# Designs tried in a protein design run: peptides against a protein of PDB entry 3H8D. Part 114

Target 1, 122 residues: chain A of PDB entry 3H8D
Amino acid sequence: DMKRQQRFFRIPFIRPADQYKDPQNKKKGWWYAHFDGPWIARQMELHPDKPPILLVAGKDDMEMCELNLEETGLTRKRGAEILPRQFEEIWERCGGIQYLQSAIESRQARPTYATAMLQNLL

## One batch from the design tools (peptide; made by RFdiffusion4, then SolubleMPNN)

Design b2_p19_5_s1 (from b2_p19_5, 9 letters changed)
Fold by OpenDDE base, seed 2:
Structure b2_p19_5_s1 (fold): chain B 122 residues (1-122), chain C 122 residues (1-122), chain A 19 residues (1-19)
Amino acid sequence: as target 1 above (122 residues)
Amino acid sequence: as target 1 above (122 residues)
Amino acid sequence: MEQGDPLSEEELEILEKYK
């Protein structure tokens, strides 16, 4: 149901490869998530040394966190939740509209709030 | 440090493709995680209609959840935490020893508690 | 809802590389 609550989150992360390095060798990235109700609809990652990663439900399920919203600590993590526009601004700057559009057109995207909104936008 | 606490979790999941289907069309899988301290070292997924998925740090970082342990709700989710052997039994049955061994030999694995233990086992 | 902080300098620097 498109009446599901749309919630967005952003947290910093350290690359897995850097997890056990000295602090000076840990480069920070940023992890973003859009939850359409309990389930993730879009995921996005900013990396300091490579292009951003964009992931959409259906197409990129294997690379997206499978935990539902309740199974994350995001709603309880201070400062993690962001406004829709805070997510969308980054999404747009990273080429997310085109990415999701391509996923829809290739029939790879699962229907979500994001796909519905994009179809309204186009 | 190998003195980091090793914690293991198992939760049911519904396939992303089934998330918005009727309950009768949602096939349940099982998501397993091994955390070496705050960071995931191994991930494993049992699916009702395809082979299990095995993931190890370093090799499969792109397919593994990047959330640290605190950023998940796993430690607060009743019944989610499992004993080490409960994870290892499934890991072994799914071919995890061979999978991790291959990742080590191919220099794809990041050193973790799991890689250290395997090297002791061999 | 507890709003997250605005984009950090680090986030902006990353974005500027690709925008």
Scores: peptide ipSAE 0.029, ipTM 0.694, DockQ to the pose 0.115
Fold by OpenDDE base, seed 5:
Structure b2_p19_5_s1 (fold): chain B 122 residues (1-122), chain C 122 residues (1-122), chain A 19 residues (1-19)
Amino acid sequence: as target 1 above (122 residues)
Amino acid sequence: as target 1 above (122 residues)
Amino acid sequence: MEQGDPLSEEELEILEKYK
């Protein structure tokens, strides 16, 4: 249902592999999420040393966090919530449109607000 | 550091694929997590229609939620926190010992409280 | 909503590869 609240979040993260290293050895990445209602629709990660990771519901469910929005602290984390365009700008630069489009065409994507918007855009 | 707080959680989940289906079509699974300090060390998922999913830090980082404990609502979710043995009992029944051991032997596992305990046990 | 901060220099450096 497209009437569901669309909310976007961004937080820095330290990679699990680096979590117990000294500060100088912790390379910061960035974690982005799009929630379509209580459920994640898209996830994206920026890494300093590898290509960005793009994930979309349906296709990448197993690699996405299965916590719903209520089960995350994102809405209570200061500075975590971002505007839709702040997410989309990064998404676009990382090839997210093509990624999602391919997922739709391959019938791997679950219908979400994101798939609907893309189909309307094209 | 083994002095870090070891905390375990269990929550029911609705699979992303089922999230927008009618209630009768939503198959409930169970999501388990072991946090070694602020970071996840092990994750496990029980599904009604497929084998359990076992995940360990280092090996399965990309499939694990990268939110730290503070960024989750787990500590504030009533009934989510479980005793260590409640996690371990399910872990063992699902073959977690062998899974983690293999990850250690293949040098894929990141050292955690879980790896240390296993190495001490064996 | 509590709007997030603008992109940091760290983010911009990563994104420099992706224009």
Scores: peptide ipSAE 0.029, ipTM 0.698, DockQ to the pose 0.116
Fold by OpenDDE base, seed 1:
Structure b2_p19_5_s1 (fold): chain B 122 residues (1-122), chain C 122 residues (1-122), chain A 19 residues (1-19)
Amino acid sequence: as target 1 above (122 residues)
Amino acid sequence: as target 1 above (122 residues)
Amino acid sequence: MEQGDPLSEEELEILEKYK
């Protein structure tokens, strides 16, 4: 059902190893999520000192946030929600199209709004 | 800093593969979390048709919820918060003590309230 | 929908290698 609301979020995070350090010693990463209705479809993480992490539903379920949108505070967190293109720009720059495409081709991706859009594009 | 508030939560979840099925075809699992202050220290998942998943901070960071407590809706979700012993009982029954112990011995576990308590016990 | 802030300096720095 592609009539579900597509919502995108971005929040900074502190790496677990840095969580209790002095502020000056905390390196900030960035966590991105695409929710297809209540369920996460894509997740992406930007890290200061390692490659970005790309995750897609179906393939990477165990590594992704398991809370549905209602169970997160994202809708109530000021500045967390972003426009679709703000997510997609980063997704594309980080190789997300190829990543999702590969997941579809390997039959690892669960059908989502993201898979449908990509399949329309390609 | 062991003065941080220790809070425990439990919520039901629907498996990703079942998320869009009819209600009768959804098998409910249970998601448990231990937050040591704002940060998750332990996560546990009970599944209807596979072994439980045990996760500890440091070792399993990539598989665990990355949202801090404030970024979740757990504190606002009725019935989500549980008593420490309600978490620990399930944790113990699922082999959590041994799991965390092994993570400590392999130097994979990040120090948390949970590691400190276990190290006091053993 | 409450739009998020634009990319921070930190985000831009991370993304430099992904231009």
Scores: peptide ipSAE 0.029, ipTM 0.688, DockQ to the pose 0.116
Fold by OpenDDE base, seed 3:
Structure b2_p19_5_s1 (fold): chain B 122 residues (1-122), chain C 122 residues (1-122), chain A 19 residues (1-19)
Amino acid sequence: as target 1 above (122 residues)
Amino acid sequence: as target 1 above (122 residues)
Amino acid sequence: MEQGDPLSEEELEILEKYK
């Protein structure tokens, strides 16, 4: 559905293990989301001490946040929204294209704007 | 930390597979969250066609939503906030006490208000 | 729409190994 608005967000997060540490001992990660309309299509996480996490709708539903866009404060959080390419650049560098492709090939991915674009790209 | 505000929320959710179906074919589940201050301590999901899902901080970090409370719209969503007992009643009926206890015994649970209360209860 | 901040030093450090 090309009519749905594609919106992208990025926020820093503090690891659960660091939540109650002093600020100097809190290592920041970064949480990224792609919403295809109100529904999440992709999620990505950068961590200071482990590999990136990539998640796609359908395959990783149980690991992705279940809140739709309106139920999050992201659209109301200053500085959270990013441009499409800002998300895609990180996604690509982290192997997101291959990850999504594999999810499609294994019939695990739910169709989204992201899957459609990948099918156009390949 | 008994000084942190314990806040509980419940929202309906539509399964990913049903997101784009007609309303009559969208089966609602229910998403529950317990926040120990800004950080999630427990998450629970009731589904119409599968067993409840229980998640606790530390053990299930990768399956729980990483947004802190302020980053969600929950405090601003009318009807989302519920009383502590409203959460706990469902938690108990779904086996949450045993689930959290097992997580503590296996050293997988991160200490939260919930773990502290359980230790007081047992 | 309001754009997020550019990549922070912390993000760049994390991404360094993924060039």
Scores: peptide ipSAE 0.029, ipTM 0.691, DockQ to the pose 0.116

Design b2_p19_5_s2 (from b2_p19_5, 9 letters changed)
Fold by OpenDDE base, seed 2:
Structure b2_p19_5_s2 (fold): chain B 122 residues (1-122), chain C 122 residues (1-122), chain A 19 residues (1-19)
Amino acid sequence: as target 1 above (122 residues)
Amino acid sequence: as target 1 above (122 residues)
Amino acid sequence: REQGDPLSEEELEILEKYK
């Protein structure tokens, strides 16, 4: 149901290889998620040393967070929740529209709020 | 530091393709995680319709949960935390020892509590 | 807190073929 609440989150992360290194040797990335109700619809990651990673439900399920919104601490983490446009701005800049569109056209994307909105946009 | 607390979790999940289907058409899988301190060391997923998925830090980072333990709700989710042996039993049955060993030998595994314990076992 | 819950029937069914 597209009447589900759309919620967006952003948190910093440390690269796996840096997790046990000194603080000065930990390079920060950014993890973004769009939840369509309890389930993740889109995910993206900004890395300091490589291109951003875009992920959409259906196509990239194996690489996306498998926890539902309830099972994350994101709703209770101060500063984690962001406005829709804050997510979309980064999504668009990273080529998310094209990425999601391609996933839809290739029949890889699972229908979500994001897919519906994109099809309204185009 | 291998003195970090080792914590294990198990939660059910619904296959992505079933997330928006009627309850009777949602097939349940199981998501397991081993956290070495705040960071995930191992992850596995049991699926009703395909072989289990085993993931180890370093080798499979792209497919593993990127949230640290604090950023999940797992420590606060009743019934989610499991005993070490409950994780290891399933891990072993799913070929996790061999999987992790191979990851170590191929120099793909990040050193964790799990890699250390395995090397003590062998 | 560690719950130590036993495997569910669903888990056991999945794992049956891996015994």
Scores: peptide ipSAE 0.022, ipTM 0.618, DockQ to the pose 0.116
Fold by OpenDDE base, seed 1:
Structure b2_p19_5_s2 (fold): chain B 122 residues (1-122), chain C 122 residues (1-122), chain A 19 residues (1-19)
Amino acid sequence: as target 1 above (122 residues)
Amino acid sequence: as target 1 above (122 residues)
Amino acid sequence: REQGDPLSEEELEILEKYK
């Protein structure tokens, strides 16, 4: 069903190793997710000291958020929800189009709104 | 076509009569719009000293923004775009559901994503 | 309910570093 609502979220995080350090030593990362209806379709992480992480449903399920959207509480967290373009801008800059395309070509990607849109674009 | 992108915008405005007053005397209002693809479907205004204004396509065309989405430049204005729920929250609080429903019943409303959604809800 | 903030300076710095 391509009528499912697409919702996007972003939250900052501090690395576990920095949790107990002084504020000046806590490097901030960013966690992003795209939900196609209740289920995650894409996940992304920006880190201050390692390359961005891109994850897509089907291929990376075991590394991604295992909670459905309602279970996450993200819809109830002020400031968490972002516009589609805010997610896509980072996704594109991190090579997400190529990453998802590769997952489709390798038959690893589960069909989602994201796979459908990418196939429409290419 | 119900595959058109739904986009929502909000911008502040100062009443013309207050434009040349001191800052403390410039009462701020808010202008909202919902675009169903390139064309406006709903418009809404919050004013500091009069009731909210609700407008829907078909019924209120002559009182609404006459520009298509691209002509407005809203997509290029930083901070203008808002999430659907941000529009809908205000719309609902201002009685927008009843307003649009009445426009449908009176055969004044042009079919848009908004009319379709309302008919799905009711 | 709030919209997510625009790209922060920190996010931009990260993106530029690993581009």
Scores: peptide ipSAE 0.029, ipTM 0.454, DockQ to the pose 0.283
Fold by OpenDDE base, seed 3:
Structure b2_p19_5_s2 (fold): chain B 122 residues (1-122), chain C 122 residues (1-122), chain A 19 residues (1-19)
Amino acid sequence: as target 1 above (122 residues)
Amino acid sequence: as target 1 above (122 residues)
Amino acid sequence: REQGDPLSEEELEILEKYK
C-alpha cells in the first residue's frame, strides 16, 4: 500500500562511550528514521567520528530497530518529527540513493515506499 | 552508577517478511531489552524460525536499537515491562551468560549493570 | 504535525565532510 503515511524522524544520541561523561565531553550523533506506515523503511546515522551509517529494510533488518512506529515514542516526542525533504537531503548527501539501488539490484531490499520512489526516479 | 534503575521489557514483533500477510500467516517473535538507567545494556530476540539473537552493549552497538529508554514507548506500553527474572531466565536459557562473558574477555563489552553482575556471579 | 528543529551546528560540522 503506497498510500501509507510516510513519516520521518530525527533525534540526537550520545555515543555509548560518552554516556557517563560530563556534558562537555559528550559528542552528539544523529539518528534518522523513515517509517512507511508503522514499519521502518530506512534508517540513517550521522556520527562525529565515523562515516554515516545507511540501512534499508530487508537488507539490514538485523541492524535496524525492531520497534514499530507506535512502539517508539517518536510521534510523541517534541521536535523529533521532520519533513520528508529534511531526511532525503541527508540521505542523498550520504549516498543513500546508491546504497538503496545496490540493495535492490542484489535482491536484498524489501519493497517499501523508498524502493518504489527510487524506481520512479531511475 | 550501579544504583540506576534496571528495567526490562518484552514485546512481540512480526517479521519483516510477514508484515503485510494475513494474521494467520504472521509468525511472532519476541524482542527483549534490558535498560540500565536510560541506556540499553542487553537485547535479545526469540525467533520462530532461527536461533535466538543475543546482543550486549559495546560489542553489538551497531545491531542494537539506538533509542534510549525514554525515546521508546516501552514505559508507556501496557504489558511491555517484565520482571528482572523473566528476562534473565530467557537470557540464561539462550546462552547469554557465556555470550556476555566472552564479550568481556575479548574486551568488547561496555561496562553495564549486566557486566558487573556477571563479575559477581563468576 | 510538529516539525523538528533545523540542523544544529553539530550536524553541520558532521556534514562538512559530505558536501
Scores: peptide ipSAE 0.029, ipTM 0.639, DockQ to the pose 0.115
Fold by OpenDDE base, seed 5:
Structure b2_p19_5_s2 (fold): chain B 122 residues (1-122), chain C 122 residues (1-122), chain A 19 residues (1-19)
Amino acid sequence: as target 1 above (122 residues)
Amino acid sequence: as target 1 above (122 residues)
Amino acid sequence: REQGDPLSEEELEILEKYK
């Protein structure tokens, strides 16, 4: 159902490898998620010292957080929710359109709000 | 700090591939997590139609939920928290000891409460 | 609902490294 609520979130994160280091050795990244209803459709990660990571449902399920939206604290976390365009701007700059397009073409992407919107665009 | 609080959780999940199917076509699995303080140390998944998945910090970071404990709703989700032994029983039955041992030996595992306990055991 | 901050300079700097 493409009429599901689309919600977007961003939180800072510390890399697992840095989690027990002194503050000066912790490098902050950014974790983004697009939820299509209760389920994640896209995930994106900005890292200070490596290329961004793009993930789309279907193709990258194994690497994406498998908690549904309610099971995350994101809706209750102050400052976590962002506007659609705030997600999309980063997504586009990271090559997300091409990434999702390729996933659709290779039949790896699961249908989501994101795939539908892209297919309407192209 | 090995004195960090160890907390364990279990929730049912629906496979991403099944999330939009009719109820009769949704097969329920179980998602387990061990948090060593705020950070995940081990993750485990029981699937109705494929072998269990075992994941350990360091080795499998890319496949594990990267939200810290507070960012999940798990501590606030009724019925999600389980006793240590409830996790460990499943972990052991799924071959988790051997899996973690191998990860330690291959220097893939990040030090956690779990690695410390195992190293004391062996 | 609480909204996140706009794209920070930190985020922009990260992105620019990979343009």
Scores: peptide ipSAE 0.030, ipTM 0.636, DockQ to the pose 0.114

Design b2_p19_5_s3 (from b2_p19_5, 10 letters changed)
Fold by OpenDDE base, seed 4:
Structure b2_p19_5_s3 (fold): chain B 122 residues (1-122), chain C 122 residues (1-122), chain A 19 residues (1-19)
Amino acid sequence: as target 1 above (122 residues)
Amino acid sequence: as target 1 above (122 residues)
Amino acid sequence: SERGDALSEEELEILERYA
């Protein structure tokens, strides 16, 4: 169960509203994902013009990408995969620990590797 | 601009809440996407236990998968790609025309191939 | 797969503003 591989990814993105603007008007954001086995456990977005977005499985299913890891090209996209700590550093700085904790306490979070690790920490 | 390739995809999905349940308790839904070039224009979900979900670019960006087509494995997933009419048939049955029209009228929709086609129809 | 680099300058700038 908790033997599932934890894999983390990061890709830049162009805001939907900027997709067809001139290159100079395309502000880059960053999209992050934590996959607990084939399924996403956490998603995070850094935006150039608004606060970071944090999403956790169970609570934020509708806002998260619903493709499983195999259905994404992330494992095949060179430079997309990052180390766990590279994800966690951003996650922590963006208040991810508190966000996930709140989701657990409100019984909104689905059990994942991330919830297990946090519950072990608390 | 409107010379972008329109590509449509359909994959089954397991509800996030059912991901780690026994196989018999995993109810299958269907995930649909319309890509206007590299960027998603429409997304649709058929669920076994709730009404269909319709999403359009601009209005529903946060709820839609933010990976561009190249970042998904959809073009490489055998059987995932469907014909335009296969998407449109479900879209229409689920009230997609009205949904998109409403998004246009409320100025929430981002211009896409889909909005252009609808505006040509209306 | 090839691992990504550490935080880019752009990521750091965003974090400085919002985190």
Scores: peptide ipSAE 0.030, ipTM 0.692, DockQ to the pose 0.115
Fold by OpenDDE base, seed 2:
Structure b2_p19_5_s3 (fold): chain B 122 residues (1-122), chain C 122 residues (1-122), chain A 19 residues (1-19)
Amino acid sequence: as target 1 above (122 residues)
Amino acid sequence: as target 1 above (122 residues)
Amino acid sequence: SERGDALSEEELEILERYA
């Protein structure tokens, strides 16, 4: 359903290993999500000390949060919601187009707004 | 910090592969989380057609949601919060004690309230 | 809802290293 609202979010996070450390010993990462309606279509993580993580629905379901949008506080968290381009810019820089394309070609990607848009782009 | 509040939640979820199917073709699973303060210590998933998934902090960070408790809507979702024993009963049935124990022994588990309690139990 | 700001310096630094 291409009529589903596409919403994007970004929040900083502290690495799990650093969660209980003193503030000066915590390094921030960034967590991104694209919701195609209530469901995550893409997830992305920037880490301070390792390559970005890219995740797409279908392929990476096990590594993506299974909470739907309403089950999160993201829509109520000030500053968490970002514009589509703010997500896409990072996605593109991290090789997200190639990643999603490969997931489609390998038949691992579940159809989402993201897969549909990519299949128009290419 | 053993003074952190231990909170437990359970919500139904629709399998990612079924998210866009008609209601009659959606099978429900159950998502469980144990929050040690703001951070997930354990996660558990019951699926209708595969073995339970058990996840513990440190070992399974990549597969667990990185949203802290406040970033979720779980505390505001009616009926989502469950009592400790309601989580532990399922955890135990699914082999969670053995799973966490193995994670501790292999040095994969991050110290949490859960690891501390287990190391008192055994 | 309120929209987030543009990329922070921290995000940019991470991208410069890994993306």
Scores: peptide ipSAE 0.031, ipTM 0.695, DockQ to the pose 0.090
Fold by OpenDDE base, seed 3:
Structure b2_p19_5_s3 (fold): chain B 122 residues (1-122), chain C 122 residues (1-122), chain A 19 residues (1-19)
Amino acid sequence: as target 1 above (122 residues)
Amino acid sequence: as target 1 above (122 residues)
Amino acid sequence: SERGDALSEEELEILERYA
């Protein structure tokens, strides 16, 4: 349902290998999520030392956090929520449109707000 | 550091394919997490229609939720926190000991409280 | 605002690799 609220979040993360190092030796990545209502539709990650990771519902369920929106503290974490365009700008620069399109064409993508918008765009 | 608090959580989840179905048509699985301090050490999932999924830090980072403990609402979600043995009982029944051992032997596992305990056990 | 800030220096640095 298109009536669902689209909400976007970004948080920094420390690489697993750096978690127990001194702060000076920890390089931050960035974790992004798009929630279509309570359910995640897209996830992506910027890493300091490897290519971006793009994930879409249906295709990448096993690699996406299975917590629903309320089960995450994201709505209550100051500075975590971002504007739609702040997510989309990164998504586009990382090739997210092509990634999602491929997932649709291969019939791997679960229909979400993101798939609907892409199908309107193309 | 062994001084870190070990905390365990369990929440039900609805399969992606069932998310938008009527409640009667939604079969629940169960999502489990072990946090070694603020960082996830183990994750597992019980599914109504497929084999259990076992995940360990280091090996399965890309399939494990990258939220730290406080970024999840789990400590604030009533009924989510469980006792250590409640996690371990399911973990053991699902072959978690063998899974973690294999991850250690293949040098894929990141050292955590869980790996340390296993190495004490064996 | 409770919203996140614009792209940080760290984000920009990462993205520069993929311009």
Scores: peptide ipSAE 0.031, ipTM 0.693, DockQ to the pose 0.114
Fold by OpenDDE base, seed 5:
Parts: sequence; structure tokens; C-alpha cells
Structure b2_p19_5_s3 (fold): chain B 122 residues (1-122), chain C 122 residues (1-122), chain A 19 residues (1-19)
Amino acid sequence: as target 1 above (122 residues)
Amino acid sequence: as target 1 above (122 residues)
Amino acid sequence: SERGDALSEEELEILERYA
């Protein structure tokens, strides 16, 4: 279980609302994902003009991509995979620890590698 | 714009809540997507034990996968791509026409191939 | 090569505004 491979990814994205605007009107964001084995455990989005979005498995299932890791092209997309620390740095700066902790305490979080690590930290 | 390639996909999925249960406790659903060019325009989910979920661009952006078509593995996943009619048949049976129409009328729908086709129909 | 680069200035700017 907690021995599953943890993989992290980051890709730039254009907001749906901006998709067919002129290039100058497309503001770029950044999409991050943590996969605990084949399944997404955490997702995070940096937006140029609104607060970051933090999402954790269990609590935010409806707002997270349902594709498993293999069903995404992420492992095959050059430059998409990042190191754990590259994800965690952003996660921490965005308040991800508190967000996940709150989800655990409210019993909304699904157990993942992320929840296990946090519970070892706290 | 409306000359963009319309592509449709269907894959089975296991609900996040069931991901790490015993196989007998994992109920399989079906995930459908309509891509208007590189971007998702409609999404649909058939679940074994709850009503279908219908999602349309603009209205449901937060609940839809943000990966563009190339960022998914769908075009490379054997058996994932389906014909337009295979998507539309399920869409219609689930009340997708009414759902999209309502989104248009409420000004929540982003213009897509799907909205254009519907407006030609109505 | 296949790995992502370090945090970009753009990402840092976003974080500075909202995180």
C-alpha cells in the first residue's frame, strides 16, 4: 500500500474560459498532481489571477481528474514529471498540510500515502 | 472553430472510494468524454449505483478533467475511442440534450461544437 | 530531460500573490 510508487507531475494549462481567445488573452496556470500508485492522491492548481486550488482524495474526488496514471499521458509527456520535493514545496507554500490535515480531521480524506506521511509528521 | 475534429472516448473506471478495496468490492463505472479539438466539451459518467453524471464545458469546468486531449492517454489507449453516435446515444438517454440546453439558457455553457449542434437542432 | 525544471519565476510570482 504505502509502498506504492509515488509520482508527481506538473504541466502548464490554459483555463477553459481562455482556450479560444487570442494568445495575449490566455493566462497560463500550472497543474500539479500526486499519484499514489495509479491513483491521484492530491491535485493542485496555480492560477495567475486567483488563489491556488488544493484538492485531496476523498474530499475532492469530484473536482479531481478521474483518469488513472496510465490513462493520462503524463508519464509519456516530456518534462511533466517532477520530483517529490518540487510538488511538496508548492503544496506546503499553498497551505496543503493544513488543508489535508483538516480533511483528515473532518473524516473527508481518503487514506493515501499523503495522509500517512502527514500523520507521521503530526 | 466548429471545423475542429470531434473525438469521443469511453473508458471503464473504478470510483476513487473503491480504489483499494478488494476486487469484489470495486464497482465499475464508465467514463465518457467529448473533445472539441484539444479541449473537453462534454463529460459523462455512468455509475452502477447512482444516477449518471453529465458535465458540460463552462458550467462544470471544475468537475471535468483539465487535461487536453494530448495530455490524456486516450488517443493511445486501445479501445478507448468511440464513434460520435456511441457517445450521443448515451448522452441523449441520460438527458444530455436537456442538460446542455439548460446550461445554454442559463448562460453557463461555454460555446462548443456541442452547443452549436444543439442550437441547430432547437 | 523527462523531468520538470525547477520552479519558474512565473510560478513564484503566483505564489507570492496568493500563498
Scores: peptide ipSAE 0.030, ipTM 0.691, DockQ to the pose 0.078

